Peptides against a protein of PDB entry 1IK9. Designs and how they scored, part 54

Target 1, 211 residues: chain A of PDB entry 1IK9
Amino acid sequence: MERKISRIHLVSEPSITHFLQVSWEKTLESGFVITLTDGHSAWTGTVSESEISQEADDMAMEKGKYVGELRKALLSGAGPADVYTFNFSKESCYFFFEKNLKDVSFRLGSFNLEKVENPAEVIRELICYCLDTIAENQAKNEHLQKENERLLRDWNDVQGRFEKCVSAKEALETDLYKRFILVLNEKKTKIRSLHNKLLNAAQEREKDIKQ
Target 2, 207 residues: chain A of PDB entry 1IK9 as posed
Amino acid sequence: MERKISRIHLVSEPSITHFLQVSWEKTLESGFVITLTDGHSAWTGTVSESEISQEADDMAMEKGKYVGELRKALLSADVYTFNFSKESAYFFFEKNLKDVSFRLGSFNLEKVENPAEVIRELIAYALDTIAENQAKNEHLQKENERLLRDWNDVQGRFEKAVSAKEALETDLYKRFILVLNEKKTKIRSLHNKLLNAAQEREKDIKQ
Target 3, 195 residues: chain B of PDB entry 1IK9 as posed
Amino acid sequence: MERKISRIHLVSEPSITHFLQVSWEKTLESGFVITLTDGHSAWTGTVSESEISQEADDMAMEKGKYVGELRKALLSVYTFNFSKESAYFFFEKNLKDVSFRLGSFNLEKVENPAEVIRELIAYALDTIAENQAKNEHLQKENERLLRDWNDVQGRFEKAVSAKEALETDLYKRFILVLNEKKTKIRSLHNKLLNA

## One batch from the design tools (peptide; made by RFdiffusion4, then SolubleMPNN)

Design b1_p12_2_s2 (from b1_p12_2, 4 letters changed)
Fold by OpenDDE base, seed 4:
Structure b1_p12_2_s2 (fold): chain B 211 residues (1-211), chain C 211 residues (1-211), chain A 12 residues (1-12)
Amino acid sequence: as target 1 above (211 residues)
Amino acid sequence: as target 1 above (211 residues)
Amino acid sequence: SSSGSAGAFAPA
């Protein structure tokens, strides 16, 4: 079961933070449970896939697009700049929310809730879920942090090996050229020496022919 | 202000999850506020540095060690295997907790709480803090995840550059040797040619002298 | 007997 808890403010009670829990099994489209609490009382309703489909039809909205708007409203709360407004009548147990556009507001969804007999249990479960989510997120943070530190070490190790490889390549090229120049100069010296000996031998033979 | 919320079970109400909030400004040693709730009622007490010191003295424990045990008890809850047990009298508003050792349990601390007039506000603030902590931890997780992905890319890039550097070093060495062998063989051939010309010139001169 | 001086460029 997936679950999201959001803070909302009711239009009727703007000074009181309410908590909207939405829980679902697979997809929000297949239905969800909505729970509203003010920290003292709680109200719960089950919203079926048929109710979601009916609300989409009543709005003349494509179901997938409607579910996308439901997800934004119910799982993110009001969002930035009060894009969604929430209304609840404690008397009628009627919950509805509106999407506020620039020039028009419209009811996005409406659900009948029921007052919970034992709100303390619902509130405890809500707090437990928050604490579990904190613990899971902290464990994930610690894991990711340790992995970041590992990856940073591994990066530094490869970087250091790369720099050593670059330097070793340049050193190799330099050493090979130095050795080659030495051997080449020896061979050039030997060629010059042999050429001079040939010139001298030719000059001596030309002298011997001239008696 | 630092804050920690833990789940605890009271010895008197083992089936009801209670929530223990501890809040402090700088260090737990300088004093803290303790808030207990069952999701319906709330009780709060301020614990001063003097009370912490007195409890340490009453236990004949060094203050820093005592604060270390307080931190484990109050910020981690019962911990694994019920190392700490929590007791609260709703009638006397007396809260105390015990450390359970293998062969001995002892009272680690005791505080007088006061019943909160508006528990719903305290519960809402507690839930708000949990939701804020979830949001902060999620944002940190997303940041760390993006950084992991960056570090992994950077590692792969350096690794690929390192492998190319290794291959380029081997290719360079091979190419330099091939070029050097060609030039050396040319010079060796020239030396042999000049040496043969010298031998022929010497043989011709020896014939000219015999003639 | 032409002693071919195989100048062994020993790889380093």
Scores: peptide ipSAE 0.000, ipTM 0.844, DockQ to the pose 0.005
Fold by OpenDDE base, seed 5:
Structure b1_p12_2_s2 (fold): chain B 211 residues (1-211), chain C 211 residues (1-211), chain A 12 residues (1-12)
Amino acid sequence: as target 1 above (211 residues)
Amino acid sequence: as target 1 above (211 residues)
Amino acid sequence: SSSGSAGAFAPA
C-alpha cells in the first residue's frame, strides 16, 4: 500500500491545518482511501476504481488525465499557488476540492466521508507512518552520503593516477628523444669520421700516382 | 529549537502507541520541553537546566553523563532491546522512565506533566513537524542522488581519460622505438658501406704500390 | 650531404 499525507486548509476553517491522507494499492487509478483529520476528529472514505471512472466520464475527461489531476490535488495538497481548494462539511461529511485556474474554478472531485469512531487510532497510525518515513529517508540519506564519499575518493584516486600518467607520458617522450639524439649524434660522428678517412685515403692515392 | 519525536509504549497502556516529543534550545543540558500524546490527549512539561542538574546530583552522576542517558532514553525511545521503560499516570500527570539493565532497573528521570487544554493543536504541530522533516529529508535525498550521479559521471570521464592515457603511453613508446630502430639501422648501413669503401680503397692502394 | 633526415624528428 502506498500512502501520502499532505497538509491542507479547508475553506471553512482556514486557520486550522488539516491533514489529508491518501492510500492506494498498485495505482491511484485502481481506487484509494482518503482520510481527513484535524488532529482531534477523523473522517475516511473509500473511492473505488468505478467511481474514479465515473467521475472522469462525468467530467468528459480521459481517465488517465483525470487520475493525473487527482494525483496533483490529493498528493501535493494546495501546492505553492493555491491551485487546489479543499472544502469539507463536518455536518454532511461531504468533502470536495476544486482546481483554481486564472479565470475559472471547477470541482475536480467530491467524496462522502464517514466519521471515524476512534480518531485517536487513525491519528496514531498517521504519526507512526510519518516517523517510519522519516527513519527510511534518514537511512537513505546516510547511504547516499556514504556513497558520495566513496565516489569522491574513487574520483580523486583516478584523477591522481591520470595526472601521473600524463606526466609519465611527457617524461617518457622527452627521455626517449634525448636517448635517440645521443645515439644518432654518435652515429653521425662515426659517419663523418669514416668519410674524412675516405677523403684522406683518396688524396694520398692521388699523391702516390703523381712520381 | 531542536525537536525529536519518538514512539513509546507506556507500561500502563502497552497496546497504545504514545508519542514522546522532546524539544530543546542549544543543548538538551540547558533544559527541554517534553510533550506526551496518545493521539487524543496531550501532556507537556518543561524541564529546566537546574532540574537536570539536581537530578544528576541526586543520582550521584556527572551531569554530562546524565544528559547522555537522558538523550538515549528520551530521543531514541525504548530502543531495540527495551532498554528504557516509560510510565505515565494520567491521574497524577506523573511521567517517569527507567533504565533496564540485566539485573537492575533504576529510575532515570521523572517529570510532572500538565494536561494540554487544546491537544488537537499540539497534535497538529507534531504532524506538521513530521511532514516538514519528511520534506527536508526528501530534498536532501534528491540532492545527494544528483550529486552521486554527477560524481559517477565525473569518475567515468576521468577513468576513460586515464585508460586512453595508458594506451597512448604504450603506443607512443612502441612508435618511438620503431622510429628509432629504423633510423639506427639506416645509420648502421651507411657506416658499413663507408667501412667497405675504406677497405676497398686500402686494397687498391696496396695493389698500386706493388705495381 | 644528407642533412634532410634531421627534419623528420623536428617537432612540428
Scores: peptide ipSAE 0.000, ipTM 0.844, DockQ to the pose 0.005
Fold by OpenDDE base, seed 3:
Structure b1_p12_2_s2 (fold): chain B 211 residues (1-211), chain C 211 residues (1-211), chain A 12 residues (1-12)
Amino acid sequence: as target 1 above (211 residues)
Amino acid sequence: as target 1 above (211 residues)
Amino acid sequence: SSSGSAGAFAPA
């Protein structure tokens, strides 16, 4: 079961923060439970997949698009102020919400709720869920922070090895060329020496023929 | 103002989850506000720095060590079960908690609370704080996740450059040696050719002398 | 049979 809690303000009670809990299995489209509380009283209602489909049809909206709007209204919490307005009659237990566009507001959905007999239990469960969610998010934050620190170390280590490899490549090239030049110069000197010996031998033979 | 909410169970009401909120300025040692709620009623009390000092003295404990134990009891939430026990009398509004050691339990602290006139407001503020904390932790999680993904990309890029640099170093060494061997062999061939010409010239001169 | 000393360029 997935759950989302959002803070809302009712049009009838704009000074009182209300909490809207939506809970569902698998997908919001399969139906959900809606719970409203003011921190003293609570109201709950079940919304079936058939009701969601009917509301989508009544709006002449594709079901997936309608569920997408429900998700924005009911799960996003306080979206930017004024995009969604929430209404609840405590007398009739009728909950409805509207989407406000620039020039038009329209009812996006409506649900009959029932007053909860023991609102304190619902409120405690809501607070428990919040605390559990805080703990899970904190544990995830600590994990991600440790992973960031690990990845940063690993990056610095590879970067330092890369820089050493670049420098070692340049040093290797320079050393190999120096060694090459030395051996090449020795061979050039030997070639010059042998050439001079050949010239001398030719000059001596030319002297021996001229006697 | 810092705040921590923890779930506790009272010895008198073990089946009912209670919530303990502690709020303080700068440090817990400077004093704090304690709020207890069962999701229907709320009780609050202010604990001064002087009361904390007195309780530390009464326990014959150094103040910083005592505050360290207060932090574990009041802020850690449900520590491992049974390390701290919480007691509250709704009649006297007397709250106290004990630290349980293997062979001994002792009172760690005690506070007089006052019943809150509008518990719904305290509960709403508590839920608001939980929701705000969830939102902050989620935003931090998303930030850390994006940073992890960035660091992982940067690591892979440097790793790939490093591997290419290693391969390029080995290829460079091999190529330089191949070129070196070619030039060296040419010079060796030229030395051998010149040596053979010198031997032939010496043999021809020896024939001319015998001739 | 001049055994040309191939040994000079041992890789380090």
Scores: peptide ipSAE 0.000, ipTM 0.843, DockQ to the pose 0.005
Fold by OpenDDE base, seed 2:
Structure b1_p12_2_s2 (fold): chain B 211 residues (1-211), chain C 211 residues (1-211), chain A 12 residues (1-12)
Amino acid sequence: as target 1 above (211 residues)
Amino acid sequence: as target 1 above (211 residues)
Amino acid sequence: SSSGSAGAFAPA
């Protein structure tokens, strides 16, 4: 079961932070449990897939789009100030919420809740879930941090190997050119020596013919 | 102010999860506020630096070591099962906790708490702190995840540059050797041609002398 | 038969 807890302020009690828990199985579209608490009292209601479908139809909204709006209202916590307003009557146990647009407000949904007889248990379970979520998120943070540190080391190692490869390429090019210049100069010297020997032999033959 | 919330089970109420909040300024050693709640009632006590020092002295323990044990008991949540036992009398508002060793249990600390008149406010603040901590940890997780993805891209980029550098080094070496072999073969051919001309000139001169 | 109260668009 997935769960999300958000802070809300009721229009009737704007100074009291309330907590809205939504719990669902696979999808919010298949139904959910909504739990409201003020830290002393709790109220719970189950919303079926049929009720979600009916509310979407009553709004002339496609069900997936309606569930998308429900998700923003009920799961995003206090979104940008005043985009969603929450109303709850403790007397009627009627919960409803509105989406405030620039020029119009409309009721996005309404649920009948029931007052929980043991609100302390619901509050304890809510706090337990928060603490479990904190622990899971902390463990994930520590894992991601260790992975970042590993990736940074691996990057530095490859970067150092790359720099060594660049330097080794330049050194190889320089060394090969130096070695080849030496060998070429030796061959040039040998060619010059052989040319001089040919010139001398030709001059000696020209002297031997002139006798 | 730093804050830690943990789950505890009281020896008197082992089936009821209680929540222990500890709040402190810079260090736990300088004093802290302890808040206990069962999700309905709350109890709070302030522990001064002098009380911490006195408890350390009464235990014949060095203050820093004592604070280290307090930190394990009060901040680590439910550590390994049964290492710390928590006791609270709702009648006397006396809270104490024990460290259980293999063969001995000893009282690690005790505090007089006061029953909070508005426990709902304390519970709401506790839930708010949990939700803030969840949001902060989630934001950190998203940041670390994006950084991991960046570091992985940067690693792949450097690895690809390294592989290209290795291939370019091998290609350079091969190309330079091929070019130098060509030039050396030309010079070797020229040397052989000049040697043959010298041999022919010597043979012609030897014929001219025998004639 | 939960009468789905049609969310009347009230002008703000």
Scores: peptide ipSAE 0.000, ipTM 0.845, DockQ to the pose 0.037

Design b1_p12_2_s3 (from b1_p12_2, 6 letters changed)
Fold by OpenDDE base, seed 5:
Structure b1_p12_2_s3 (fold): chain B 211 residues (1-211), chain C 211 residues (1-211), chain A 12 residues (1-12)
Amino acid sequence: as target 1 above (211 residues)
Amino acid sequence: as target 1 above (211 residues)
Amino acid sequence: SSSGSAGSFEPA
């Protein structure tokens, strides 16, 4: 079961933080359980897929779009200031919430809740879930931190190998050219020496013909 | 103020999860506030630095070592199973905890608590702190995840540049050797041609002298 | 027979 807990302020009790828990199985669209608490009392209600579908139809809204709005209202808590207004009557156990636009507020949904007989158990379970979520997120943070440190080492190692490879390429080019010039100059010197011997032999032959 | 919330089970109420909050300013050694709740009632007590020092002295324990044991007991909650046992009398408001060793249990500390008149406010504040801690840890997780993705990209980019550099070094070496062999073979051919011309000139001169 | 122009290494 997926769960989200958020803080809300009721219009009737703006100074008292309330906690809204929404719990669902696979998708919010298939229905959910809503729980409201003030830290002393708790109220719960089950919202079926059929009720979600009916509320979407009554709003003339496509079900997926309606569920998208429900998700923003009920799972985000205090979204961007005052986009959603929450109302609850402790007398009637009637919960409703409104979406506030610039010039218009409209009821986005309404649910009948039931007062929980043992609110302390619901509150304990809610706190347990928060503590478990903290522990899971801390373990994930520690894992991601260790992975970051690993990736940074691996990056530095490859970077250092790359820089060495660049330097080695330049050094190789320079060394190969130096060796090439040495051998080339040796062969050029040998060519010049053989050419001079050929000129001398031609001059000697011209002297021998002229007796 | 630093804060830690943990789950504990009281010996008197083993089926009811209790929540132990410890709050301190700079160090646990300088004193702390302890809050206990069952999700309906709450109890609080302030433990001074002098009380911590006195309890350490009464135990014949060095203060830093005693505070180290307090930290393990009070901040870890259910550590490794049954290392710490928690006791609370709702009648006397007397809280104490024991460290369980293999063959000996000893009282590690004891505090008088006071029943909170408005437990709902304390419970709401505790839930708020849990939700804030979840949000902070989630934001940290998202940051670390984005950093991991960045570091992985940066690693792949450098790795790809390194592989290209390795291949380019091998290609450069091969190309330079090929070019060197071509020029060397040209010069060797020119040397052979000049040597043959010199041999022919010597043979012609020997014919002219015999003639 | 494409005479591959032996690149004249001009002496720097």
Scores: peptide ipSAE 0.000, ipTM 0.845, DockQ to the pose 0.005
Fold by OpenDDE base, seed 2:
Structure b1_p12_2_s3 (fold): chain B 211 residues (1-211), chain C 211 residues (1-211), chain A 12 residues (1-12)
Amino acid sequence: as target 1 above (211 residues)
Amino acid sequence: as target 1 above (211 residues)
Amino acid sequence: SSSGSAGSFEPA
């Protein structure tokens, strides 16, 4: 079961924060339970998939698009306050909400709720869910933080290996060139020595021919 | 102001989850506000720094150590349930809690609470705080997730540069040796050619002398 | 008199 709790303000009671809980299985489209509370009283209603389908049809809206609008209204909480308005009659237990567009507002949905006999239980369950969600999110934060610290260490380790590899490449190139120059100079010296010996031998032969 | 909400079970009402809110400024040692609710009624009490000091003295405990125990009892919530027991009389509004050790339980603290006239407001504020904390923790989770994704990209980038550097170092070494061998073989060929010319010149001179 | 052995690059 998935659940979302959101703050809303009712048009009838704009100074009193209400809490809208929506609970569903698998998808919001398959139906949901809606619970409204003011922190003293609670009201609940079950919305079936057939009711969602009927509301979509009544709106001439494709069901998936309608469910997408329901999700924004009922699960996003106080988005920018002006997009959705929530209405509830405590007398009739009739809940409805409107989508406010620039020049037009329209009813997006309506549900009959039932007053909960023991609102304290619903409120406790709601607070419990909030605390559980806090604990889960904190555990996730701690996990992500530890992973972040690990990734940063791993990055620093590879970076340090990379820098050492760069320096080792430059040092290798320099060392190989130094070694090459030494051997090349030795061979150049040997070539010069042999050339001088050839010149001397030629000069001696030219002297021996000139007696 | 810091705040923590925790679930507790009262010894008198073990089947009913209660919520203990502790609110403080700067440090718990400087005093705190305690709020208890069952989701219908609420009770609040202010605990001063002087009362904390007095309770520490009455326990013959160093104040910082006592505050450390208060923090565990009041802020950790349902730790392993058996370490702290919470007692509350709705008649006297007297709240006390005990620390349970293996063979000894002792009262860790006691506070007079006052019944809140409008518990719904306190409950709404408590739920609001839970929802705000959820939103903050979710935003932190999203931030840490994005940072982890960044660090993973940065790690992959450096790793790929490192692998290229390793391969480039090996290729450089191989190329430098190949070039060196070519030049060295050229010089060796030139040395052999000069040596053969010297041998021929010596053989010709030896023929000219025998002649 | 530490004769640094000039590494013989053997011709392949």
Scores: peptide ipSAE 0.000, ipTM 0.845, DockQ to the pose 0.005
Fold by OpenDDE base, seed 3:
Structure b1_p12_2_s3 (fold): chain B 211 residues (1-211), chain C 211 residues (1-211), chain A 12 residues (1-12)
Amino acid sequence: as target 1 above (211 residues)
Amino acid sequence: as target 1 above (211 residues)
Amino acid sequence: SSSGSAGSFEPA
């Protein structure tokens, strides 16, 4: 089951932080349970897939788009100030919320809730879920931190090997050229020596022919 | 102010999850506020640095070591099963906790709490703190995830450059050797040709002298 | 006077 808890302020009680829990199986579209609490009382309601479909039809909205708006309202909580307004009557247990646009507000959804008999249990379960989520997120943070440290070490190792490879390539080229220049100069000297011997031998033969 | 919330089970109410909040300024050693809730009622107490010092002395324990044990008990919550036992009388508002060793349990600390007049406010503030901590940890997770993805890209880039450098070094060595072999073979052929010309010139001169 | 052995580049 997926779950999200959000802080909201009710229009009737703007100074009292309320908590809106939404829980669902697989997708929000398949239905969800909504739980509202003020830290003393709790109210719950189940919203079926058929009710979501009906509200989408009543809004003349495609169901996926409607569910997308529900997700923003109910799972983001008090998103950017004033985008969503939450209303609840403790007397009628009627919960509704509006989307505020620049020039118009419209009701996005409405649900009948039921007062929970044991609100302390709901509140404890809500706090437990928060603490579990904190622990999971902390464990994920520690894992990601250790992985970051590993990746940074691995990057530094490869970078150092790369720099050594670059330097070794340049040194190799330089060394090979130096060695080959020495060998070529030796052979060039031998060629010059042999040419001089040929010239001398030719001059000696020309002298021997001239007696 | 630092804060930690933990789940605990009271010996008197083992089926009811209680929440122990500890809040402190700078260090736990300088004193802390303890808040206990069952999701309906709340109790609070302030523990001064002098009380912590007195309890350390009563335990015949060095203060830093005692604070280290307090930290394990109060901030870890229900750590490994049965290491710490929490006791609370709702009648006397007396809270105490024990450290369980293999063969002995000892009282680690005890505090008088006071029943909170508006427990709903304390519970709301506790839930708010949990939700803020979730949001902070999520933002940290997203940051670390993006950094991991960056470091992985940077590692792959350097690794690919390193592999290209290795291949380029080997190719360079091979190419240089091939080129130098060709030039050396040319010069070796020229040396052989010049030696043969010298031998022929010497043989011709020896014929001309016999002639 | 370390006579670096002139590697005999044998002709291919």
Scores: peptide ipSAE 0.000, ipTM 0.845, DockQ to the pose 0.005
Fold by OpenDDE base, seed 1:
Structure b1_p12_2_s3 (fold): chain B 211 residues (1-211), chain C 211 residues (1-211), chain A 12 residues (1-12)
Amino acid sequence: as target 1 above (211 residues)
Amino acid sequence: as target 1 above (211 residues)
Amino acid sequence: SSSGSAGSFEPA
């Protein structure tokens, strides 16, 4: 079961933060359990896949698009732009929410909730879920932080090896050229010496022919 | 203000999860606010630095060590080993907790709490803090994940450049040696040719003198 | 006859 808790404000009670829990299996489209609490009372309702389909049909909206709007309304809470407004009658237990567009507000969904006999249990379970989620996220943060520190070390090590490899390549090239020039100059000197000996031998032979 | 919420079980009500909120300024040693709730009722007390000091003295414990035990008891909740037990009288509003050692249990601290008139507000604030902490931890997780993915890319890029640098160094060495051998062999051939010309010129001169 | 240009290792 997946769960999301969001804070909402009811139009009738704008000063009192309410909490909207939505719990579902696999997909929100297959139905969900909705729980509303003010921190003292709680109300719960089950919304079936058929009710979701009916609400989509009543709105003349494609089911997948409707579920996409449900997800934004119910799981994102009051988004930063008051795009969704929430209404609840504690007497009728009728919950509904509207999508506010620039020129039009329309009811996006409506559900009958039931007052929970033991709201303290629902509130405790909600707080437990929050604490579990905090613990899981903290453990994930610590893991990611340790991995990040590892990757940074590994990056620095490879970077330092790369820089040493670049410098070693340049040093190798320079050393090989120096050694080659030395050997080449020795051979050039030997060639010049042999040429001079050949010239001298030719000049001596030309003198011996001229007696 | 720092805050920690933990779940605890009271010895008197072991089946009912209670929530212990501890809020403090800078350090737990400077005092804290303690709030207990069962999800329906709430109780709050302020613990001063002087009360912490007195509790440490009454225990014949060094204050820093005592604060270290307070931190474990009050901020870690029921640790996995039942090392801390919590007691609360709803009638007297007397809260106390014990440290359980192998052979001894001892009272680690005791506080008078006051019943909160509007427990729903305290519970809502507690849930809000949990939701804020979830959101902050999620944002941190997403940030760390993106950074981790960046560092992994950067590592792969440097690793690939390093491997190319190693291969390029080996290729450079091989190419330079091949070029050097070619030029060296040309010079060796020229030296041999000049030596042979010198030997022939010497043999011809020796024939001309015998003639 | 690919005259491999024996790179002139002129001393700088």
Scores: peptide ipSAE 0.005, ipTM 0.845, DockQ to the pose 0.005

